# Designs tried in a protein design run: peptides against a protein of PDB entry 5A53. Part 80

Target 1, 230 residues: chain A of PDB entry 5A53
Amino acid sequence: LVENVKQALFIPGQSCNKNLHDIMVDLSALKKPDMKRFNRKNDIHPFEDMSPLEFFSEKNDCSLMVLMTSSKKRKNNMTFIRTFGYKIYDMIELMVADNFKLLSDFKKLTFTVGLKPMFTFQGAAFDTHPVYKQIKSLFLDFFRGESTDLQDVAGLQHVISMTIQGDFQDGEPLPNVLFRVYKLKSYKSDQGGKRLPRIELVEIGPRLDFKIGRIHTPSPDMVTEAHKKP

## One batch from the design tools (peptide; made by RFdiffusion4, then SolubleMPNN)

Design b2_p9_7_s1 (from b2_p9_7, 6 letters changed)
Fold by OpenDDE base, seed 3:
Structure b2_p9_7_s1 (fold): chain B 230 residues (1-230), chain A 9 residues (1-9)
Amino acid sequence: as target 1 above (230 residues)
Amino acid sequence: MFYRPYKLP
């Protein structure tokens, strides 16, 4: 079974500002060519009414959506939505901390559009805690791209690093997730007349620290249907 | 097309 590449739709909410717009542009650039952006603000409140998002999912044939909103309580909020059969599967609010860096804050490097990133996850909770498991699943799904049998190291251009910021106990506030993007830079070093291959990781941005907000989880029935093999 | 969530390997 060959599944099509999941398309992402980026939606400015009514409260979207310049900073959120810039973050949206930079994050969506990593999803090219499998990305659409709305130019108009839309008054969407997904935790109150999901119907507008289901409509946009179907109309745009996008199973991934990101809603950009900001308020005093939920500043720089990116709501990540996944759909199954154009119905809401899950949602998570990830609020970008004020210390964010844009692509313009880093050294501009050329890169090929459409290459899949490799992921690294730092923190045991990504495999054990339900919220961090959802985050891991979301980002892997969001950036999966086309199914290729052979990811040759030669085709590896980007590494996305996701780190849980510190340890936590049950009942404590969930630590932020540190989102970092690196490019693999290959160059030949001339050391004493011997050309040795060197690889370096160069941060390219954006740099985002995500505070976890509200979550919607699928029903057990929807999980079963979404995981059925035809 | 019906999109499935990512399955962890």
Scores: peptide ipSAE 0.029, ipTM 0.679, DockQ to the pose 0.816
Fold by OpenDDE base, seed 5:
Structure b2_p9_7_s1 (fold): chain B 230 residues (1-230), chain A 9 residues (1-9)
Amino acid sequence: as target 1 above (230 residues)
Amino acid sequence: MFYRPYKLP
């Protein structure tokens, strides 16, 4: 079963500011060509009413959505939404810390559009803790791209690194998730007359530290339906 | 189209 590539819709909320817009542009560039962006602000409050997002999912045939909002309580908030059958499956608020870096803050590198990133996850909680498991699932799903048989290292251009910022105990605030994007740079190193292929990771941006906000989880029934093999 | 969420193993 070859699943079609999931399309992402980036939605500026009513409180979207220039910083969020710039973050949206840069993050969405990694999802090209499977991305749409709205140019107009939309007044959407997904934790109060999900219906507008379900409508946008269906109307745009996008199973992935990112809502850009900002307030004093939830500054630089990216709400990531997944739908199943145009119904909300899950949502998570990821607030971008003020120390963010844009693509323009890094050396401009040409990249091929549409190549699947490799993910690296740092932190045991990505496999054990329900919130971090959801984040891992979300980002893997969001950037999965085309199922190419070419797991060829030759097709690997980008590495997305996600790191939980430190250890935490039960009942403590959840640490931020550090989002980093690297390009693989291959160059021939002349070490001692042998041309060894050298690969380096070069950070290309954006650089985002995500503070975890509100979460919506699917019902057990919706999980079962969404995970049924046709 | 109905898209399945990524199933983590």
Scores: peptide ipSAE 0.036, ipTM 0.710, DockQ to the pose 0.859
Fold by OpenDDE base, seed 4:
Structure b2_p9_7_s1 (fold): chain B 230 residues (1-230), chain A 9 residues (1-9)
Amino acid sequence: as target 1 above (230 residues)
Amino acid sequence: MFYRPYKLP
């Protein structure tokens, strides 16, 4: 069964500012063509009432949503939401640190819209810790794109790197996740008469450091239902 | 359409 490409809806919250809007534009550009953006601010508080998000998921046929809000406690907050059957499956708050870089801060490179990124994950906790497992699952799901047999290197344009910033112990605050985007650049190197293809990674942006906030996890029953193979 | 989270590899 080939699953359809998941559509993402970007929602500016009531507290969305210019910086968050710019971050939203740049991050959503990586999800084109499978992305919608609202132009109006919406007063949504997903950890108080999830019903408005379920409504938007169904009405826009988007199983992925990103809510953009900012407060003193949760500055530059991107709430990532996934739905199953238009019901909330999971949510996670990822707050963008002030050191962010936009696409305009990097060298403009030609980019083909709609190509699937390759992911790299750095940090053992992405495979063992429940929160980082959710983050890994979320981003892989968010950027999966079309299921093409194009595992061919010829179709690979860019790499998204996600790194856990340092080690942590039980009971300590969870380290930030460093989000980086690279383009593959092929060079012909003439070394000693053998032309070896050299591939380099060039950062293209955006550059985002995510601080982890509040999390909503699915019930065991919802997990079972979402993982049923047809 | 029923959207599911992708399985982690």
Scores: peptide ipSAE 0.027, ipTM 0.663, DockQ to the pose 0.801; fails the geometry check
Fold by OpenDDE base, seed 1:
Structure b2_p9_7_s1 (fold): chain B 230 residues (1-230), chain A 9 residues (1-9)
Amino acid sequence: as target 1 above (230 residues)
Amino acid sequence: MFYRPYKLP
């Protein structure tokens, strides 16, 4: 069974500001063409009532959603939502730190729309800690794109790097996740008359440091159903 | 369409 590419819906909440809008535009550009955006603000509180998100998932045929909200307690908050059968599977709040950089802060490089990024994860907790495992799963799922058998190395344009900011012990606050986007740039290096292919990583943005907020995890029954191979 | 969450290998 070839699963269709998951579509993402970006939703500005009632408290969405200019900075969050700009972040939304830049992050959603990486998800093109498999992305929809609402132009109007919607009053949604997903940790109080999930029903509006389930309705939007079904109505727009989007299994991925990102809600943009901001408050004193949760500044620059991106709530990432996944659905299964148009029901909420999981949610995570990722708050963008004030040191963010937009695509406009970097040298404009042309990129092909629809190419899959390669992911790199730095930090052992991405494989051991339940919260960071969920983050890893979420971003891999979010940017997975079309299953092409030939991930021809020639089709790799972007690298997304996710790094846990430092070590932590049990009971300590969870470190931020550093989100970085690079373009692979191929150069022909003339070293000594031999044209050696040189690949450089150039940061293209956006640059986001995510503070981890509230989390919703699926029921054991939903996990079982979601993991069934047809 | 039923979308499944990404299974980590």
Scores: peptide ipSAE 0.075, ipTM 0.752, DockQ to the pose 0.812

Design b2_p9_7_s2 (from b2_p9_7, 6 letters changed)
Fold by OpenDDE base, seed 4:
Structure b2_p9_7_s2 (fold): chain B 230 residues (1-230), chain A 9 residues (1-9)
Amino acid sequence: as target 1 above (230 residues)
Amino acid sequence: MFYHPYKLP
């Protein structure tokens, strides 16, 4: 069973600013070639009316969408949307903190377009808490790429690290998720006549700290249908 | 070849 690579659509909202545009460009570069970007602003309010997003999903054949909006209450807001059968499956608002770094803030490293990233998740809540489970599922799905035979280590170029910023108790505000991107750099080390390959992680950007906003979760019936193996 | 374009991880 070969799954098609999910296509992502990046949508600037009416309130999209320069910073959000730059973040959109850099994040979408990691999804190449499996992404589209709209050049025009669209007045979409996904938590009020989801129908425009379902229309865009079907019209563009994109099961992943990212809406870029900014307000005083929800600054630098990236709404991540997934669809199933061109219907809304889930949504989550992830607001980028002001301390973000763009690709231009890091040393330019050449990378092959279309290689599947590896993921690391730091924080027990990624496996236990429903919101962080949704975030984990979303990012794994978003960056899955082509199903290449994982046995070729030569195809491993990037690591995406996602960290929950601190511990929290029930009823407390959910900690931010720290998004980091690294490139694997191989060095030939000659230690004592045995050439052991040394691998280092070099941060390449973007660097994003996500504050969690509003969430839409799928119905139990949609969950069952989306997990059916053919 | 059944393409399930919507399979979640």
Scores: peptide ipSAE 0.020, ipTM 0.580, DockQ to the pose 0.245
Fold by OpenDDE base, seed 2:
Structure b2_p9_7_s2 (fold): chain B 230 residues (1-230), chain A 9 residues (1-9)
Amino acid sequence: as target 1 above (230 residues)
Amino acid sequence: MFYHPYKLP
C-alpha cells in the first residue's frame, strides 16, 4: 500500500507577524510540492474551536496544517495539526525562539523539490516521552514525502536533525527541540589517485529552536482508526 | 485519504 503524500496547509493567524511569515515561507519551502499557503490572515484559535481547521482540512484536502500565531504568552507560535478523515487527530504548539535563522542567512544551495529528507533524532526522550514521541511522529509524517523504495543515496539531499536541548527530569519544563536542516554535499577528493567520495553536511536552514506549548492528543479510538490498513 | 500516523516501534 503506497500511502498518498500528505498535503500541508500553512495558515497565517490573525496575529501572524513578519517573522512568522518568513519562517512559514522557509519551512513550507521544504514541504514543496505538497504544500499550500494562505495569503490572508484567519482568526483561528484551535484550542478553543477546532471546527475552522477541520473545515480547512476538508476544503483543501490537507491532512497537515500549520497555524502561525504570535502573542506575549506564545510568541512565534507554530501550531502543527494533523487530521484523520478531516477531523483533528493531534495538535502541538511549537514556539520558535528569537535566535532563528532563515534560509537567507545561509549559503543558498540549489535543492531538488520533492526529495524526502532523512531524519536524525538526538535524545532518548524521542522514543520514551509522550510529547517528544508525538513531535518525532509529527515531523516524520510531515516530511515523509513519497514512499520511494529507492533509498537511493543519489536521491538523498537533505537531513533534518532534531535535538532535545539538554537533559530534563520529571516535573521540569520540557527542553526545546533544535530543528536543523542540512544538505549532503558530495565532493570528489583526489587523494592519491583514488577518488574517495567525501560527503559533507552543510547547514541550509531554516534554523529553528522550538519551545513546546499546548498539546492535543488523539482519542484511543481515533488512534485505532488511523492505524487501520484499508 | 487514510492517515497512518507513524507507528513508532
Scores: peptide ipSAE 0.016, ipTM 0.563, DockQ to the pose 0.747
Fold by OpenDDE base, seed 5:
Structure b2_p9_7_s2 (fold): chain B 230 residues (1-230), chain A 9 residues (1-9)
Amino acid sequence: as target 1 above (230 residues)
Amino acid sequence: MFYHPYKLP
């Protein structure tokens, strides 16, 4: 079963500022061509009323949404939303720390649009802790792209690295997730007269440190339905 | 649109 590529809708909230807009543009560039952006601000409060997001999901045929909001309590907040059957499946607030870097802060590299990134996850909690499992699932789902048979190393252009910032114990605040994007750069290095293919990772941005905010988890019934193989 | 969050092989 070839699943259709999930489309993402980026929505500026009413409190969206220039920084969030720039972050939105840069992050959404990684989702091209499977991305839509609204140019107008929309007053949406998904943890108070989810109905506007369900409406946008259906109207735009987007199962992925990102709402851009900012407040004193939730600065640079990217709410990632997934829908199933145009109903909210899950939501997570990821607040971008002020130390963010845009694509313009890195050397401009040409990249092929639509190539599937490789993911790397650093931190055991991505496999064990419910919140980090949701984050892992979300980002893998968000950037899955087309199922190309070209999982060949030749088709690998981007690496997305997600790192949990340090260890934590039960009851402690959840560490930030460090989001980094690298391009694979092949060099023909002449070391000792043998052209060895050297691959280097070059950071291309954006660089985002995500503080975890509010979460909505699916009901067990929705999980069961969403996991049913057709 | 089928949503399979965990069927990453």
Scores: peptide ipSAE 0.019, ipTM 0.582, DockQ to the pose 0.629; fails the geometry check
Fold by OpenDDE base, seed 1:
Structure b2_p9_7_s2 (fold): chain B 230 residues (1-230), chain A 9 residues (1-9)
Amino acid sequence: as target 1 above (230 residues)
Amino acid sequence: MFYHPYKLP
């Protein structure tokens, strides 16, 4: 069963500012060609009423959505939404810290559109803690791309690194997740007459530090349905 | 479209 590539819809909220717009453009560029962007602001409050997002999911045939909002309480907020059968499956607020870097802040490197990134996760909590497990699941699902049987190493262009910023104990605030994007650059090294392929990781952006906000988790019934093999 | 949130690619 070849799973169809999940399409992402990027939605500017009513409070979307220039910084969030720029972040949206750069992050959505990594999801090309499997993304849509709205040009108009939409007044959506997903933790108050989810119905508008379900409508947009169905109308645009997008099972992934990202809502861009900003307030005093939730500055630079990216709400990531997943749907199953055009119904809300899960949601998570990830607020971008002010120290973000855009693609324009890095050396421009050419890249092929549509190549699947490789992921790396740093921090034990990505496998044990329910919130970080959801984040891991979300990003793997968001950037899965086409199932090519030939994961030829030649098809790997990007590495996305996600790191939990430090250790934490129960009852402490959840550390930020550091999002970093690297390009694999192959060099022919002439070391001692043997052309050894040297691979370097070059950061290409965007650079985002995510503060974790509100979460919506799926019902047990939706979890069961979403795990059913057709 | 089948959504399998935890199917690793």
Scores: peptide ipSAE 0.018, ipTM 0.578, DockQ to the pose 0.533

Design b2_p9_7_s3 (from b2_p9_7, 5 letters changed)
Fold by OpenDDE base, seed 1:
Structure b2_p9_7_s3 (fold): chain B 230 residues (1-230), chain A 9 residues (1-9)
Amino acid sequence: as target 1 above (230 residues)
Amino acid sequence: MFYRPYELP
């Protein structure tokens, strides 16, 4: 069964500000063409009532959602939601630190819409710690795109790097996740009359440091149903 | 359409 590409819905919450709007625009540009955005603010509180998100998932046929909210307790909060059968599967709050950079802060580089990014993960906790495993799963799922058998190396345009900011012990606050986006730039270097292919990584943005907030995990029954291969 | 979560290899 070839699964259709997962569509993402970006939702400005009632407390969405200019900074969050700009972040939303830039992050959603990486998900084109498989993205929808609401132009109007919606009063949604997903950790109090999930029903409005399930309704939006079904109505828009989007299994991925991102809610943009901000408060004193949860500044620049991006709530990432996944649905299965239009029911909430999991949620995670990722708060963007104030040191963020937008696409406009970097040199404008032309990119092709719809190319799948390559991911890199730095930090052992992405494979061992349940929260970071969920983050890894979420971002891989969010940007998976079309399952093309030929990931032709020629089709690689950009790399998304996710790094856990430092080591931590049990009981300590979870370190931030550093989100970075790079474009692969091919150069022909004339070194000594031989044209050697040179590949450089150029940061293109956005640059986001994510502070981890609240998490909702699926029930064991939902996990079992979601992993059933037809 | 039913979308499955990403299965980590």
Scores: peptide ipSAE 0.129, ipTM 0.779, DockQ to the pose 0.880
Fold by OpenDDE base, seed 5:
Structure b2_p9_7_s3 (fold): chain B 230 residues (1-230), chain A 9 residues (1-9)
Amino acid sequence: as target 1 above (230 residues)
Amino acid sequence: MFYRPYELP
């Protein structure tokens, strides 16, 4: 079963500011062409009422959504939402730290739209801790793109790196997740008359440090239904 | 369309 590429809807909330808008534009550029953006602010409070998001999921046929909000308590907040059957599957608040960098802060590089990124995850908790497992699942799902049989290294353009910022113990605040985007730059290096293919990773942005906020997890029944292989 | 969440191995 070839699943269609999941479409993402970026929604500016009522409290969306210029910084969040810019972050939204830059992050959504990585999801092109499988992305929609609203130009108007929408008053949505997903942890109070999920119904508006379910409505938008269905109306726009988007199983991925990102709500952009900002408050004193939750500054630069990107709420990532996944739906299954246009019902909320999971949600996570990821607040962007003030040290963010936009695409404009990096050297402009031409890139092919629609290429699947390679992911790298740094931190054992991505495989063991439920919150970080959800984050890993979310981002892999969000940027999965087309299921091309060609895991062709030739098609690899982008590397997305996600790093847990330090170790933590049970009961401690969850460390931030460092989101970094690199482009593979291939160039011929002349070392000693042998042209060796050299690949370098060049950071292209955006650069985002995510502070973890509120989480909604699916019910066990919804997990079972969502993972049923047809 | 129904989309399956990414299954972590």
Scores: peptide ipSAE 0.133, ipTM 0.786, DockQ to the pose 0.909
Fold by OpenDDE base, seed 2:
Structure b2_p9_7_s3 (fold): chain B 230 residues (1-230), chain A 9 residues (1-9)
Amino acid sequence: as target 1 above (230 residues)
Amino acid sequence: MFYRPYELP
């Protein structure tokens, strides 16, 4: 079963500011060509009423959505939403810390649009802790692109690194997730007349530190339905 | 289209 590539819809909320707009533009650039952006602000409160998001999911045929909002309590908040059958599957608030860097803060490198990034996850909690498992699942799903049997090394252009910022214990606030994007740069090193292939990782941005906010998880029934192979 | 969530291996 070849699943179609999941389309992402980026939605400016009513409280979307310039910083969030810029972050939205930069993050959505990594999802091209499988991305739509609204140019208008929409007054959506997904944890109060999910119906507008379900409507947008269906109308735009986007199973991924990102709502950009900012408040005193939830500054630079990116709500990541996934839908199944145009119904909300899960949601997570990821607030971008003020130390963010945009693509413009890095050396502009040409990249091929539509290449699937490789992911690296740093932190055991990505495999054990429910919230970080959801984050891992979300980002893998968000950037999965076309199902290719082989990640052709020749097609590997980007690495997305996600790191849990430090250790934490039960009952402590969840550490931020450090989102970093690197481009693989191949060099021919001329060492003593032998051309050795050298690969370097160059950070290309955006650089985002995500503070975890509110979460909505699917019902067990929805999980079962969503994992059914037709 | 029905999109399955990403199954973690």
Scores: peptide ipSAE 0.140, ipTM 0.786, DockQ to the pose 0.869
Fold by OpenDDE base, seed 4:
Structure b2_p9_7_s3 (fold): chain B 230 residues (1-230), chain A 9 residues (1-9)
Amino acid sequence: as target 1 above (230 residues)
Amino acid sequence: MFYRPYELP
């Protein structure tokens, strides 16, 4: 069974500001063409009532949602939501640190819309810690794109890198996740009469450091149902 | 009810 590409809906909350809007625009550009954005602010509080998000998921046929809110306690907050059968599967708050960089802060490079990124994950906790496992799963799911059998390196345009910022022990605050986007640039190096292809990674943005906030996890029954292969 | 199989990685 070939799964359809998951569509993402970006929702500005009531507290969405210009900076969050710009971040939303740049991050959502990486999800084109499989992305929708609301132009109007919506008063949604997903950790108080999830019903409005389930309604938007069904009405827009989007299984991925990102709510943009900002407060003193949760500045530049991107709440990532996944649905299964238009019901909430999981949620995670990822707050963007003030040191963010937009696409306009980098050298403009040609970009083909719709190509699947490769991912790199740095930090053992992405495989062992439940929160970072959820983040890894979320971003892989969010940017999966079309399932092409051709793992052809020729179709590889960009790499998304996610790094856990430092080590931590049990009971300590969870380190930030560093989100970076790179374009592959091929060079012909003429070293000693042998042309060896050299590939370099050039950062293209956006650059986002995510502070982890509140989390909602699925029930064991929902996990079982979501993993059922037809 | 469109059960889209969610292959979570």
Scores: peptide ipSAE 0.105, ipTM 0.757, DockQ to the pose 0.373

